# Ledger of designs, part 21: peptides against a protein of PDB entry 2Q3Z

Target 1, 272 residues: chain A of PDB entry 2Q3Z
Amino acid sequence: YVLTQQGFIYQGSAKFIKNIPWNFGQFEDGILDICLILLDVNPKFLKNAGRDCSRRSSPVYVGRVVSGMVNCNDDQGVLLGRWDNNYGDGVSPMSWIGSVDILRRWKNHGCQRVKYGQCWVFAAVACTVLRCLGIPTRVVTNYNSAHDQNSNLLIEYFRNEFGEIQGDKSEMIWNFHCWVESWMTRPDLQPGYEGWQALDPTPQEKSEGTYCCGPVPVRAIKEGDLSTKYDAPFVFAEVNADVVDWIQQDDGSVHKSINRSLIVGLKISTKS
Target 2, 254 residues: chain A of PDB entry 2Q3Z as posed
Amino acid sequence: YVLTQQGFIYQGSAKFIKNIPWNFGQFQDGILDICLILLDVNPKFLKNAGRDCSRRSSPVYVGRVGSGMVNCNDDQGVLLGRWDNNYGDGVSPMSWIGSVDILRRWKNHGCQRVKYGQCWVFAAVACTVLRCLGIPTRVVTNYNSAHDSNLLIEYFRNSEMIWNFHCWVESWMTRPDLQPGYEGWQALDPTPQEKSEGTYCCGPVPVRAIKEGDLSTKYDAPFVFAEVNADVVDWIQKSINRSLIVGLKISTKS

## One batch from the design tools (peptide; aimed at target 1 I155 W174 S261 L262)

Design b2_p14_2 (made by RFdiffusion4)
Pose (drawn by RFdiffusion4):
Structure b2_p14_2 (pose): chain A 254 residues (1-148, 151-160, 170-248, 256-272), chain P 14 residues (1-14)
Amino acid sequence: as target 2 above (254 residues)
Amino acid sequence: STEADITNNPNAPD
């Protein structure tokens, strides 16, 4: 979770899982410096640099800023999202085989966002950043499935959608800032929309808080709970509707 | 159950 520089990112579907190899490259030349730069351009550093550097004692603070800076609403984030099959301005999300070239591109262009990312690209870069800084991190994929004239599927078909698959990272740490018993894996989601409140979204939120439905736990628990849960009911006339099943075959490299 | 796409523009299309 810290030292291994290559891994797998799972894609495809719940029935046909694809394992895409990936070069996280967290110890390649210039990557650590780029990660320290990423921290020094974060908006909390601009607001209060002395406090920002002091808070870097916390993997909660750093995980939040690190993952949060990958797809940042501010112009200084690492990647720009796109899902319309129109990637000519730059580079397709399906092309990358690693996080390193993106990070180097980002540094060389005045810390401007690199075009383009999709959920697994953001998660892959977040893994590289956090593993470089020493926070144990893994990329995770969740799969969702549809069964087909449903209004539900139409509403979605035609960025908090429910996708065929969605990726995020999990990081290992204690949570002295929370009630006791929430140490361990924390979910961090670097996909774009920081929207409700706060400098960043989403996380870190304890995986246990998600499983337990304890959605008042910081940070951004409802956003992560929504990626692995969806309750759908029909009233033809009360009935459970399985036209959409969310939270299947959640996967990570062994 | 037969699986179908949720969206017109899915992640990582073929």

Design b2_p14_2_s1 (made by RFdiffusion4, then SolubleMPNN; from b2_p14_2, 7 letters changed)
Fold by OpenDDE base, seed 5:
Structure b2_p14_2_s1 (fold): chain B 272 residues (1-272), chain A 14 residues (1-14)
Amino acid sequence: as target 1 above (272 residues)
Amino acid sequence: MKESDINDYPLAPD
């Protein structure tokens, strides 16, 4: 989880699982220095360097900072996300084969955002950074991954009588989504929540005003302890949201459809 | 978050 530099990232769908090779390269020349630069340009450091540095002994703190800094939302972070197939002014997310080139581009261009990333790219870069900082980390792929935007643990669709989705389809289910899990103690929590912690660097929702997610104990998610910081409800929803279809009739009536056959969440963790 | 051809899961009508 720390020593491996090459691995695979799972993609595709639950029915058609595929993988791509990925060079994490956490021990390649200059990568540690770039990871330290990433910490030194984070908003907390810029606000109060002494306080930020004093907290860097905590993998909980560092993990949360890295989650926020791998994306360029709100800060001088590494990657700009894009999903519209318009990548002509950058690099297609599908073209990346490793984290090293991304991190080097970011640093070499004065910590300007690298174009472009999607979930597996964000996750892979986060994995590289965390491993480089000595935090055991693995990439996780979740198939049929839900994105809950209103914290109700539901993915709600509104449909007309013909089954066509109506209104703003803000909430969605990804065929797959990637994030990372890092091994750490949780002295900030009650005993028993040490171990794997979920962190999501893809800019999906704000946590405490910043596009970051976690760390949250995988155990807390498994047991449904949604009170556990950080972002337990959101991560829980990614793997266990209920899908609700609302049927809107022309007469203004609304009724709940039967449960969909779609099952949210199928998590695969890497062994390396 | 935007939908994409890569990450989108098209939901069929009931």
Scores: peptide ipSAE 0.024, ipTM 0.636, DockQ to the pose 0.116
OpenDDE base, seeds 1, 2, 3, 4: peptide ipSAE 0.021, 0.023, 0.024, 0.021; ipTM 0.608, 0.678, 0.641, 0.621

Design b2_p14_2_s2 (made by RFdiffusion4, then SolubleMPNN; from b2_p14_2, 6 letters changed)
Fold by OpenDDE base, seed 5:
Formats: structure tokens, sequence, C-alpha cells
Structure b2_p14_2_s2 (fold): chain B 272 residues (1-272), chain A 14 residues (1-14)
């Protein structure tokens, strides 16, 4: 999880699993230096360099910084996300085959955000950075991945009497979503939460004012301990949310219906 | 719920 430079990222859907090869390249020339630059331009370093540096021995702290810095939201981060299929002024997220070119572009252009990324690109770059920094990390793919926006552990759809979704979907389910899991101890938590920690660098929701997510113990998610920092409810919802339909009836009443046709969360962790 | 309610990533259509 540190030494492997080449691997696969799972994509597609629950019904049609696909993968792409990816060059993480954490040991390629200059990549470690770029990872260190990433740390040196993070908002916490800019605010208080001494404090930031003193905390870099903590994988928990570093992981959270990296999850925020891989996206360019709120900071001088690496990647700008885009999902509207309009990539003409940059590189299509689908065109990337490795993390190295992305990181080099970022650094060589004065830490200007690279256009563009989507979830697997964010995850892959985060994986590279974390591995460079000595943190065992793997990319994770979750099929039927829920994006809960209001922290109620539900994906809610408003529908008319014909079952058609009304208005803009604020919450959604991705056919697949990628993030990373990193191995670390959690001295900041109760005993037993050492091991794999979920980190999500894709800008989906703000955590403590920044688009970042985690680290949260995978064990906490499995056991439903939603009080566990960081962002346990959000990550839990990604893999366990229930779907609720609010159906407007002919008489104007609204009926709540639990949708059992869709299973949220089918997680696959890479083994390299 | 329709299958189309799942958001597809461009590279991986069902």
Amino acid sequence: as target 1 above (272 residues)
Amino acid sequence: MKESDIVDNPQAPD
C-alpha cells in the first residue's frame, strides 16, 4: 500500500464493474517534493507554519490536510472538479492515466489548480500523496454511492403522482464514487479505531468549513458509530443511506415511501 | 425508483 506504484481503479456500476490502470508514481522523480509543497501551501501552514509543521507527524492531521488540498476548493489545491462534460479549457477527467502528470502540472504552474478531476482522479492523487508521505493508502470504489447533504442518512426524492422527480435533485446517488482508505492509529479516539481510515478528497460537503472528509475509522462506519470524527455520518451515508420518496398525491397530500429497489453502497477496496 | 435516478459518471455508462 506504499510501495506499489501501478494499480487499478474500479469504475462502472454495480451491474457492470470496470477498471482502469493507474500510475500512482509516488516514487517518481520530484513527486515527494511536490507533496511537500502541497503541505506548505495548505491554509493551516499559511496561518501558522510552526503549528502545522509540528502536527505533520500525525497521519490523522496530514490525512485531513491532504483530503482538503487535493481539491482546489477553499485553497491552492491540486484539482478542480467538473462534471458537466465541458472540458475544452482543460483536460478531461477521463484522459488521466496517472497522478504524476497532474501533480507536475500543478507544481509547474505555480500551484494553479489543474483542470479537471472527478472522484477517481481525486482519490488517485490523494493516494499518491499519502503514499509519498509514508501513509499506507488504497483507493476505494463504492457503487451506488450516496451523497447526503443534510446529514439525515437518507437520500430523499420528491416525486409527483407519476413518480417523476420534482425540482433539482439536491441529494444524489453516484453509479460509483471513489475515495481512499489510509492505515493509521487514532490516538485522538477511543481505543480500537486504529486501522483503515476513510478519506474523501472529492469536494462534496464541507467539514469544519473546508471541503474535506475524514479520516474516519472504517470500523466506526461498520459499527454505526456516527459520533466518531471525522465526518462519520457523511461517510456512513455514502455506504448505508436509505432512499425515501416523498410522493405527492392527487389530493395534494404527500406520502412518504421507503424505496427498497436500490441498494446503496457496494464498496470495493483495492489490495494494492 | 428508476435506474436513471443514479448519476452516471461519463466514462462508465450502464
Scores: peptide ipSAE 0.139, ipTM 0.723, DockQ to the pose 0.265
OpenDDE base, seeds 1, 2, 3, 4: peptide ipSAE 0.119, 0.132, 0.113, 0.135; ipTM 0.713, 0.722, 0.650, 0.729

Design b2_p14_2_s3 (made by RFdiffusion4, then SolubleMPNN; from b2_p14_2, 8 letters changed)
Fold by OpenDDE base, seed 2:
Structure b2_p14_2_s3 (fold): chain B 272 residues (1-272), chain A 14 residues (1-14)
Amino acid sequence: as target 1 above (272 residues)
Amino acid sequence: MKESLINDFPPAPD
């Protein structure tokens, strides 16, 4: 996971799984320097350089910083996300074939956000950075991935009496979503949570005021321990949320129904 | 769900 520079990223849908080749390129020339720059422009470093540097020996700390810095939300991060198929003022997320060009563009343009990324691009860049920093990391794809916005572990749809969705679809189920898992010890947690930790650099929800996610032990997610830092409820919901339909009747009454037709979560971890 | 390369929010099933 540290040594592999080329791999595949899974995309598509649960019914139509696709993959693309990706060059992570963590050992290509200048990439380590770019990763160090990424650390040196993070908000924590800017606030207190000495404190930030003193904590860089912690994969937990570094992982959390990287998850925040791969996106450009709230900071001088690497990528700007866009999902509306309008990429004319940048590079289409679908055009990227590796992390190296993205990182080089970011650095060469004075740490200006690169346009554009989507989940697999964010994940792949995070994977490159983390690997470059010596943290074993893999890209993960989750099909039917839920985006819980209110931390209730539900995806809620409001429907009329005809079953038609009403209002804005604020809560979402992505056809697929990508994040990374990194191998690290968790001395900040109770024993047994060492191993794979989920980190999500796609700017979906704020964690402690910053668009970042994790690290959270994959074990905690599997066991349903939502008390574990960081962001266990959110990551849990991505893979396990229940879908609830709130059906409004003509009389104004609301009926709650569990939508069993929507199965959230089908996680595929890369083996390379 | 549509076969898509990009992230799509699939329409809720009927």
Scores: peptide ipSAE 0.040, ipTM 0.664, DockQ to the pose 0.151
OpenDDE base, seeds 1, 3, 4, 5: peptide ipSAE 0.040, 0.028, 0.035, 0.030; ipTM 0.649, 0.697, 0.649, 0.624; seed 1 fails the geometry check

Design b2_p14_2_s4 (made by RFdiffusion4, then SolubleMPNN; from b2_p14_2, 6 letters changed)
Fold by OpenDDE base, seed 5:
Structure b2_p14_2_s4 (fold): chain B 272 residues (1-272), chain A 14 residues (1-14)
Amino acid sequence: as target 1 above (272 residues)
Amino acid sequence: MKESDIVDNPLAPD
C-alpha cells in the first residue's frame, strides 16, 4: 500500500466490472517534491504557515488537506473535474494512465489546474500523494454509488404515474465511483477507530466549507456511527443510501415508495 | 421505469 507503484483501478458497472492499469509512480523523480508543493499551496498554509506545518505530523490532518487539494475547487488544487464528454481543451479523463504525468503537468504549469479528471483520476492522484507522504493508501471502487446532497441518507426521485422521472435529478447514483482508503490511527476519536479511513477527493459536497471528504473510519461506516468525523453521513450514504420514489398522480396526490430495484453500494477494495 | 436511474460514466458499457 506504500511500495507498490503499479496497480489496477476497477471501473464499469456492477454487472460488467472492468479495470484499467494505473501507474501511481509515488517514487518517480520529483513526485515527492510535487507532493510537498501541494501542501505548501493549500489554503491552510497560506493562512497560517506555522500552524499548518505544525499539524503535518498528523495523517488525519494531511489526509484531509490532500482530499481538498487533489481537486481544484476552492484552491490551487490539481485537477478540474468534467463529465460532459467535452474535453477538447484538455486531456480526456479516460486518457490518463498514471498519476505522474498529471502531477508533473500541475507543477510545471505553476500549479494550474489540470484538465480533466473524473472520480478514478482524483482517487488515483490522491493515492499517489498519500503514498508519497508515507500513508498506506488504496483506491476503492464503489458500484451503484449514491450522491446524497441533503444529508438525509436517501436518494429521492420524483416520478409521474408512469414511473418517469420529473425535472432535474438533484441526487444521483453513479454506476461506479472511486475514492481512497488510508491506514492511520485516530487519536482524535475514541479508541477502536484506527485502521482504514475513507477519503474522497472528487468534489461532490463541501465539508466545513471546502470540497473535501474524510477521513472517516471505515469501521464507523460499517457500524453506522454517523457522529464520527469527518463526513460519516455522506460516505455512509454512498454505500448504504435507500432510494425513495415520490410518485405524483394526476390528481395531485403523492405516494412514497421505497425503490428496491436500485441497490446502492458494492465496494471493492484493492489488495496490495 | 423507462429512464435509467444510474448515471453512466463514459467508460461504462452501453
Scores: peptide ipSAE 0.176, ipTM 0.727, DockQ to the pose 0.239
OpenDDE base, seeds 1, 2, 3, 4: peptide ipSAE 0.165, 0.142, 0.060, 0.165; ipTM 0.720, 0.720, 0.656, 0.725

Design b2_p14_3 (made by RFdiffusion4; failed a check: the pose's geometry)
Pose (drawn by RFdiffusion4):
Structure b2_p14_3 (pose): chain A 254 residues (1-148, 151-160, 170-248, 256-272), chain P 14 residues (1-14)
Amino acid sequence: as target 2 above (254 residues)
Amino acid sequence: SSSRQEYPVGSEPS
């Protein structure tokens, strides 16, 4: 979770899982410096640099800023999202085989966002950043499935959508800032829309808080709960509707 | 490429 520089990102579908190899490259030349730069351009550093550096004692603070800076609403984030099959301005999300070239591109262009990312690209870069800084991190994929004239499927078909698959990261740490018993894996989602409140989204939120439905736990628990849960009911006339099943075959490299 | 592309559920190509 810290030292291995290559891994797998799972894509495809719940029935046909694809394992895409990836070069996280967290110890490649210039990557650590780029990661320290990423922290020093974060909006909390601009607001209060002395406090920001002091808070870097916490993997909760750093995990939040690190993952949060990958797809940042501010112009100094690492990546820009796009899902319209129109990637000519820059580079397709399906082209990358690693996080390193993106990080280097980002540094070289005045810390401007690199075009383009999708959920697994953001998650892959977040893994590189956090593993470089020493926070044990893994990329995770969740699969969702549809069964087909449903209004539900139409509403989605024609960025908090429910996708065929979605990726995020999990980082390992204690949570002295929370009630006892929430140490361990924390979910961090670097995909784009920081929207409800706060400098960043989404996480870190304890995986246990998600499983337990304890959605008042910081940070951004409802956003992660929504990626692995969806309750759909029909009233033809009360009935459970399985036209959409969310939270299947959640996967990570062994 | 389509398998790696993100689609809204129910909008995937055959």

Design b2_p14_3_s1 (made by RFdiffusion4, then SolubleMPNN; from b2_p14_3, 6 letters changed)
Fold by OpenDDE base, seed 2:
Structure b2_p14_3_s1 (fold): chain B 272 residues (1-272), chain A 14 residues (1-14)
Amino acid sequence: as target 1 above (272 residues)
Amino acid sequence: DDSLRQYPVGSEPP
């Protein structure tokens, strides 16, 4: 998980699982230097360089910084996400075949955000950076991945009497979503939460005011311990949220219904 | 390849 430079990323849908080869390239020339630049332009470093540097020995700290810096939201991060299928002013997320070109473009253009990424691109770049920094990391794909916006562990759809979804609510289920898992100890938590930690660099929800996510112990998610930092409820919901339909009737009444046809979560961890 | 992009469930590309 540190030495492997080539791997596969799973995409598609739960019914039609696909994968693409990806060159992580963490050992290619200049990539480590770019990763260090990434750390040196993070908001925490800019606020207090000495404090930031003193904490870089912590994979927990570094992981959280990286999750925030891989996206360009709130900072001089690497990638700008786009999902509307209009990529003419940049590079289509589907065009990338590795992390190296992305990181080099970012650095070579003065840490200007690279257009564009989607979840697997964010995850793959994060994976490269974390591996460069010596943190064992793998890309994870979750099919039917929920984006819980209001932290209630539900995906709520408002529907008319015909079952048609109403409104422009961003709370939804992705066909797939990717993030990373990194291996680290968690001295900041109670014993037993060492091991794989979920980190999500795709800008979905803010964590402590920044578009970042994790690290959160995979064990905590599996066991339903939502009190563990960071962002356990959000990550839990990605893989476990229930779907609720609020059905408005002709008379204006609203009926709550559990949607059992939409099954959230099918996680696949890479072995490479 | 549109089959590889993210999209909300229920909004599948044609």
Scores: peptide ipSAE 0.465, ipTM 0.903, DockQ to the pose 0.569
OpenDDE base, seeds 1, 3, 4, 5: peptide ipSAE 0.459, 0.457, 0.451, 0.442; ipTM 0.899, 0.899, 0.893, 0.892

Design b2_p14_3_s2 (made by RFdiffusion4, then SolubleMPNN; from b2_p14_3, 7 letters changed)
Fold by OpenDDE base, seed 4:
Structure b2_p14_3_s2 (fold): chain B 272 residues (1-272), chain A 14 residues (1-14)
Amino acid sequence: as target 1 above (272 residues)
Amino acid sequence: DNDLQQWPVGSEPP
């Protein structure tokens, strides 16, 4: 989880699992320096360098910073996400084969956002950075991954009388989603939450005003402890959300139906 | 390789 520089990232769908090779490259020349630059340009450092530096011994703190800084939302972060298949002005997310080129591009262009990433790219870069900083980290893929936007632990579809999805489709389920899990103690929590912590660098929802997610104990998610910081409800929903169909009839009546055919969450973790 | 992209379940890949 720290020493392995080469690995695989799982993609595709629950029915058709695929993987790609990925070079994390945490020990390649200059990568550690870039990771330190990443920390030095984070908003917390810019606001109060002394305070930020004093907290860098905390994997919890660093993990949260990295989660936010791997995406370029709200800061001078590394990657710009894009999902609309319009990548002509950058690099297609599917073109990346490792984290090293991404990080080098970011640094070499004055910490300008790199175009483009999707979930596995964000996760992989975060994995590299965290490993560089000595935090055991692995990439996780979750198939049928829910994106709950209103923190109700549901994915809600609005449908007409014919079953066709209506509206803006703000809430959705990804065919797959990737994030990272990092091993750390949680002295900021009650005893027993040491171990794997989920961190999600893909900019999906804001946490305390920043597009970041976690760390949250995997145990908390497993046990349904949604009060555990950080972002337990969101991460829980990614793997456990229920799907609800709101079916509107021609007379204006609405029927609520629980969709049990679409099962959210099939998580697989990569080996070190 | 568009086959490896993320897309919403129920939607066609781009």
Scores: peptide ipSAE 0.389, ipTM 0.877, DockQ to the pose 0.537
OpenDDE base, seeds 1, 2, 3, 5: peptide ipSAE 0.387, 0.383, 0.386, 0.377; ipTM 0.876, 0.876, 0.875, 0.873

Design b2_p14_3_s3 (made by RFdiffusion4, then SolubleMPNN; from b2_p14_3, 6 letters changed)
Fold by OpenDDE base, seed 1:
Structure b2_p14_3_s3 (fold): chain B 272 residues (1-272), chain A 14 residues (1-14)
Amino acid sequence: as target 1 above (272 residues)
Amino acid sequence: DNLLQQYPVGSEPP
């Protein structure tokens, strides 16, 4: 979780699980220095360097900063996400074979965002950075991963009287989604929440005004303690959301129906 | 390679 530089990332779908080899490369030349630069360009450092630096001994604080800085939303972060298959003005997310090239490109171009990433790229880069900083971290893949946008723990589809989905889906379920889990104590929480903490660097929802997610205890998610910071409801929904169909009737009424054919969440944790 | 790309469940891979 700290020493391994090469590993596998799981992708594909629940029915067709695939994996790719990935070079995390946390010990390659210059990578630690780049990780430190990442910390030194984060908004909290720019606002108050002394305060930011004083908090870097906390893996909770650092994990949250890294979650925000791996994406380029809101800041001088590393990666720009793209999912529309139009990657001609950059590098296809599927072309990356490791975190090292991404981090080097970012640094060598003056901390300009790298095009492009998807979830596993974000997660892998975050994993590299966190490992560099001494935080045990692994990549996690969740198949049928929900993106809840309104924090109601549901994925909601609107359907006509014939059951056809209307318009573009606002909320959705990914075939797969990747994030990281980091091992840390949680002195900021009640006892018992030490251990694996979920962190998600893919820009999906804002947390306290920034596109970041976590850390949240994996235990809290398993036990349904959604009051636990950070972002427990969102992470819970990724793996546990129910799917609801809002079906318009001929009389103009709307019927709520639980969709039992769409099952959210099949999480696989990996060593690397 | 497109088969490894993220896409919404119920959709075809791009």
Scores: peptide ipSAE 0.406, ipTM 0.884, DockQ to the pose 0.541
OpenDDE base, seeds 2, 3, 4, 5: peptide ipSAE 0.400, 0.404, 0.399, 0.401; ipTM 0.885, 0.884, 0.882, 0.883

Design b2_p14_3_s4 (made by RFdiffusion4, then SolubleMPNN; from b2_p14_3, 6 letters changed)
Fold by OpenDDE base, seed 3:
Order: C-alpha cells, then structure tokens, then sequence
Structure b2_p14_3_s4 (fold): chain B 272 residues (1-272), chain A 14 residues (1-14)
C-alpha cells in the first residue's frame, strides 16, 4: 500500500465491472517535492504556517488536508472536476493513465488547477500523495454510490404524477464512485477505531467549510457509528443510503414511495 | 473510454 507504484482502479458499473491500470508513481523523481508544495499552499498553512507544520506528523490531519487539496475547490488544489463531457479545453478525465503527469502539470503551471478529473482521478492522485507522505493508502470503488446532500441518509427524488423527476438533481446515485482508504491510528477518537480510514477528495459536500471528506474509520461506517469524525453520515450514505421517491399529485398531495430498484452501495477495495 | 466515466444512475453515459 506504500511500496507499489502501479495498480488498478475499478470502474464501470455493478453489472459490468471494469478496471484500468494506473501509475501512482509516488517514488518518481520530484513527486515528493510536489506533495510538499501541496502542503505548503493549503489554506491552513497560509493562515498559520507554524500550526500547520506542527500537525503534519498526524496522518489524520494530513489526510484531511490532502482530501481538500486534491480538488481545486476553495483553494489552490490540484484538479478541477467535470462530468458534462465537455473536456475540449483540457484533458479528458478518461485520458489519464497515472498521477505523476497530473501532479507535474499542476506544479509546473504555478499550482494552477488541472482540467479535468472525475472521482477515480481524484482518488488516484490522493492515493499517490498520501503514499508519498508515507501513509498506507488504497483506492476503493463503490458502485451505485449515493451522494446525500442533506445528511439524512436518504437519496430523495421528487417526481410529478407521471414519475418525472422534478427540479435539479441535488442528490444522486453515481454508477460508481472512487475514494481512498488510509491506514492510521485515531488518537482523536475512542479506542478501537484505528485501521482503515475513508477519505474522499472528490468535491461533493463541504466539511467544516471546505470541500473535503474524512478521515472516518471504516469500522465506524460498518458498525453504523455516525457520531465519529469526520463526515461519517456522508460516507455512510454513500454505501448505505435508502432511496425514496416523493410523488406529487396534481391536487398537491404527496406520496412517499420506497424505491427498491435502486440499491445503493457495492464497495470494492484494492489489494495494493 | 467514455463508457467508463461517472454518470448518475438512471441517465445515459454522456
């Protein structure tokens, strides 16, 4: 989880699982320096360098910083996400074959955001950075991954009487979503939550004002302990949310329907 | 491979 520089990332759908080879390249020339630059341009460093540096020995702290800095939201982070198939002014997310080129582009262009990424690109870059910093990390893929916007552990669709979705899809289920799991102790939590921690660098929801997610113990998610920091409800929902349809009739009445055709969550962790 | 990009379930890949 630290030594391997090449691996596979799972993509596709639950019914059609695919993988791509990926060069993480955490030991390639200059990558460590780029990771250090990433830390040195993070908002916490800019606010208080001494405090930030004093906390870099904590993988919990560093993991959270990296989660926020891999995306360019809110800061001088690495990647800009895009999902609308309009990639002509950058690089298609599907074109990347490794993290090294992305990180080098970011650094070489004055820490300007790289266009473009989707979840596996964010996850892969985060994996590279974390491994480079000595934190055992793996990419995970969750098929039928929920994006819960309002932290109620539900994916809610509003539909008219004809079953048509009304309004913008603020909440959704992705065909797949990738994030990372990092191995660390959690001295900031009650005993027993050491081990794999989920971190999600794809900008989905803000955590404490920044587009970042985690670390949250995988054990906490498994056991349903949503009180543990960070972002347990969101990560839990990614893999466990229920889907509800709110069907509005012409008379203004609303009918609640549990959508059992949309099953959330099928997580696959990598072995390296 | 455009078929492997993310998209919301219930929609077609872009």
Amino acid sequence: as target 1 above (272 residues)
Amino acid sequence: NDSLQQFPVGSEPP
Scores: peptide ipSAE 0.356, ipTM 0.850, DockQ to the pose 0.509
OpenDDE base, seeds 1, 2, 4, 5: peptide ipSAE 0.352, 0.349, 0.350, 0.341; ipTM 0.848, 0.848, 0.848, 0.844

Design b2_p14_4 (made by RFdiffusion4)
Pose (drawn by RFdiffusion4):
Structure b2_p14_4 (pose): chain A 254 residues (1-148, 151-160, 170-248, 256-272), chain P 14 residues (1-14)
Amino acid sequence: as target 2 above (254 residues)
Amino acid sequence: SEVIDSSSEEKPVG
C-alpha cells in the first residue's frame, strides 16, 4: 500500500470485471517534489501557510488535501473531468497507463488542470500522491447494475450520477479527531463536485461509518454512502424496485 | 433483462 509502484484498477462491469494495470510511479524522479508542490498550492496554504504546514502532521489533513487537490474546483487542481466522448482538447481518460505523466504535465503547465480525467484516473492519481507521501492507499472500484421502460434509468440516461462503475481510494490511518473505533481504512473520493460545504470533497470518511450508516461522521459521509447505497421503491397500488442495484463487487488488488 | 455495459468509460446506468 506504500511501496508497490504498479497495481490494478478494476473497470468493465460487475459481470465482466476488467483489470487494467497501472503505473502509480510514486517514487519516479520528480514525483515527490511535485507532491510537495501540490500541498504548497492548496487553498488552505494560501489562506494560512503557517497553519497549513503545521497541519501536515495529520494524515487526515493531508489525505483530505491530497485527494481533494486532484480534481479541485479551483483552477490549480490536477485534472479536469469529462464524459462526453469528446477528448480532443487533450488526452482521453482511457489512454493513460499511469499517474506519472499526468503529474508531470500538471507541474509543467503552471499547475493547470490536465485534460481529461474520469473517476478511475482521479483515483489513480490520488493513490500516487498519497503513496508518495507515505499514507497507505489503495484504489477501489464499485459496480452498479441496471435492469431494463424505467423512469429511473431514463432520468439518468437523458455529476452525481450512478455509473456502471465508480472508483475512489481508501487510505489507512487512526482517527483521533473522531469518536473511538474509526481507525483504519478511510474513503477518499477525488471525483469533481465539491458542492455541499467545505474546501474539499469527499472524505476521508471511515469505511466503517459508511457500513454502519453513521453519516454524521466527518468528512462527507453521505457522499460516499450514496455511491454504495440506493433505496428505490415503487408504488403501483409499496414495493422494492430492483431496476437499479448499487454497491456490487467492490474490488481492489490483493 | 440485465443491462451490461463493459466500457472503460463511465456510463450512466441503463

Design b2_p14_4_s1 (made by RFdiffusion4, then SolubleMPNN; from b2_p14_4, 8 letters changed)
Fold by OpenDDE base, seed 1:
Order: structure tokens, then C-alpha cells, then sequence
Structure b2_p14_4_s1 (fold): chain B 272 residues (1-272), chain A 14 residues (1-14)
């Protein structure tokens, strides 16, 4: 989780799991320096360099910073996400074969955001950076991954009387989603939450005003302790959300129905 | 020329 430079990332769907090789390349020339630049351009450093630097000994702090800086939302972060198949003005997310080229492009272009990434690209770059900084990290893939927007642990669809989905789906379930898990102690929490912590660098929801997510103990998610910082409800929903259909009736009433055909969450943790 | 599998893109279910 620190020494391995090449690995696999799982993609595809729950029904047809695929994987791609990925070069994390945390030990390649200049990559550590780029990771340090990433820290030095983060908003917290720009606001108060001394305070930021004093906190870099905490993997909790660093993990949260990295989750925010791997995406270019809110800051001078690394990657711009795009999901609409219009990649002509950049690089297709599917074209990347490793983190090294992405990080080098970012640095060499004055910390200009790299186009484009999707979840596995964000996760892979975060994995590289965290490993560079000495934090054991692995990429995780979750199939049928929910994106809960209102923190109610539900994916809600609005349907007409015929069961047809109405309007745009604000909340959604991804065919797959990737994030990272990092190993760290949690002195900021009650005892027992050391170990794997989920961090999500894909910009999905804001956490304390910034597109970042985690760290949150995997144990807390498994045990349903949603009060645990950071972002436990959101991460919990990614893997455990129930799907609810709100069905409008002819008389104007709305019926709540549990959608049992859409099962959220099938998480695979990688060994590399 | 590399063949890219579009099925590897992250997509909403449904």
C-alpha cells in the first residue's frame, strides 16, 4: 500500500467487473516534489502557511487536504471532472494509464487543472499523492454507488402514476465509483476507529464548504455510526442508501415505495 | 491506435 507502484483499478459494472492496470508511480522522479507543491498551493496553506505546515504531521489533516486538492473545484487542484463524453478539448479520462503523467502535466503547466478525470482517475491520483506522503492507501471501487445530495441516506426518484421517472435525476446511482482508503489512527475520535479511512477526491458534495470527503473510519460506516467525522452520512449512503420512489397518484397524492430492484453498494477493496 | 471501451466510463444507472 506504500511500496507498490503498479496496480489494478476495478471498473465496469456489478454484472461485468473489469479492471485496468494503473501506474501509481509514487517513486518516480519528481513525483514527491509535485505532491509537496500540491500541499503548498492548498487554500489552507495560502491562508496560513505556518498553521498548515504544523498540521501536516497529521494524516487526518493531510488526507482531507489531498481529497480536496486532487479535484480542481474550489482551488488550484489537479483534475477537472467530466462525464458528458465531450473530451475534445482535453484528454479522455479513459486515456490515462497512470498518475505520473497527470501530476507532471499539472505541475508543468503552472498548477493548471488537467482535463479530464472521472472517479477512478481522481482516486488513483489521490492514492499516488497519499502514498508519496507516507500514508498507506488503496483504491476502492463500489458498484451501484449512490450519490445522496440531501443527507437522508436515500436515493429518491419521483415518478408519475405510470412509474415513469419525472424530470432530471438529481440524486443518482453510479454504475461504479472509486475512492481511496487510507490507513491511519484517529486521535480526533473516540477509541476504536483507527484503521482504514475512506477519502473521496471526486467532487460530489461539499464538506465544510469544500469539495472534499473524509477521512471517515470504514468501521464507522460498517457500524452505522453516522456522527463520526468526516462525512459519515455521505459515505454511508454511497454503499448503503435505500432507493425510494415517490409516485404521484391521479388525485395528487404521493405514495412512497421502496425500490427493491436497485441495490446500492458492492464495495471491492484492492490489494494493490 | 488504442481501442477505448466506453463501457469503462462512469455512468448513471438506468
Amino acid sequence: as target 1 above (272 residues)
Amino acid sequence: KEIIDDSLLQRPLG
Scores: peptide ipSAE 0.415, ipTM 0.813, DockQ to the pose 0.269
OpenDDE base, seeds 2, 3, 4, 5: peptide ipSAE 0.415, 0.394, 0.394, 0.390; ipTM 0.809, 0.781, 0.783, 0.783

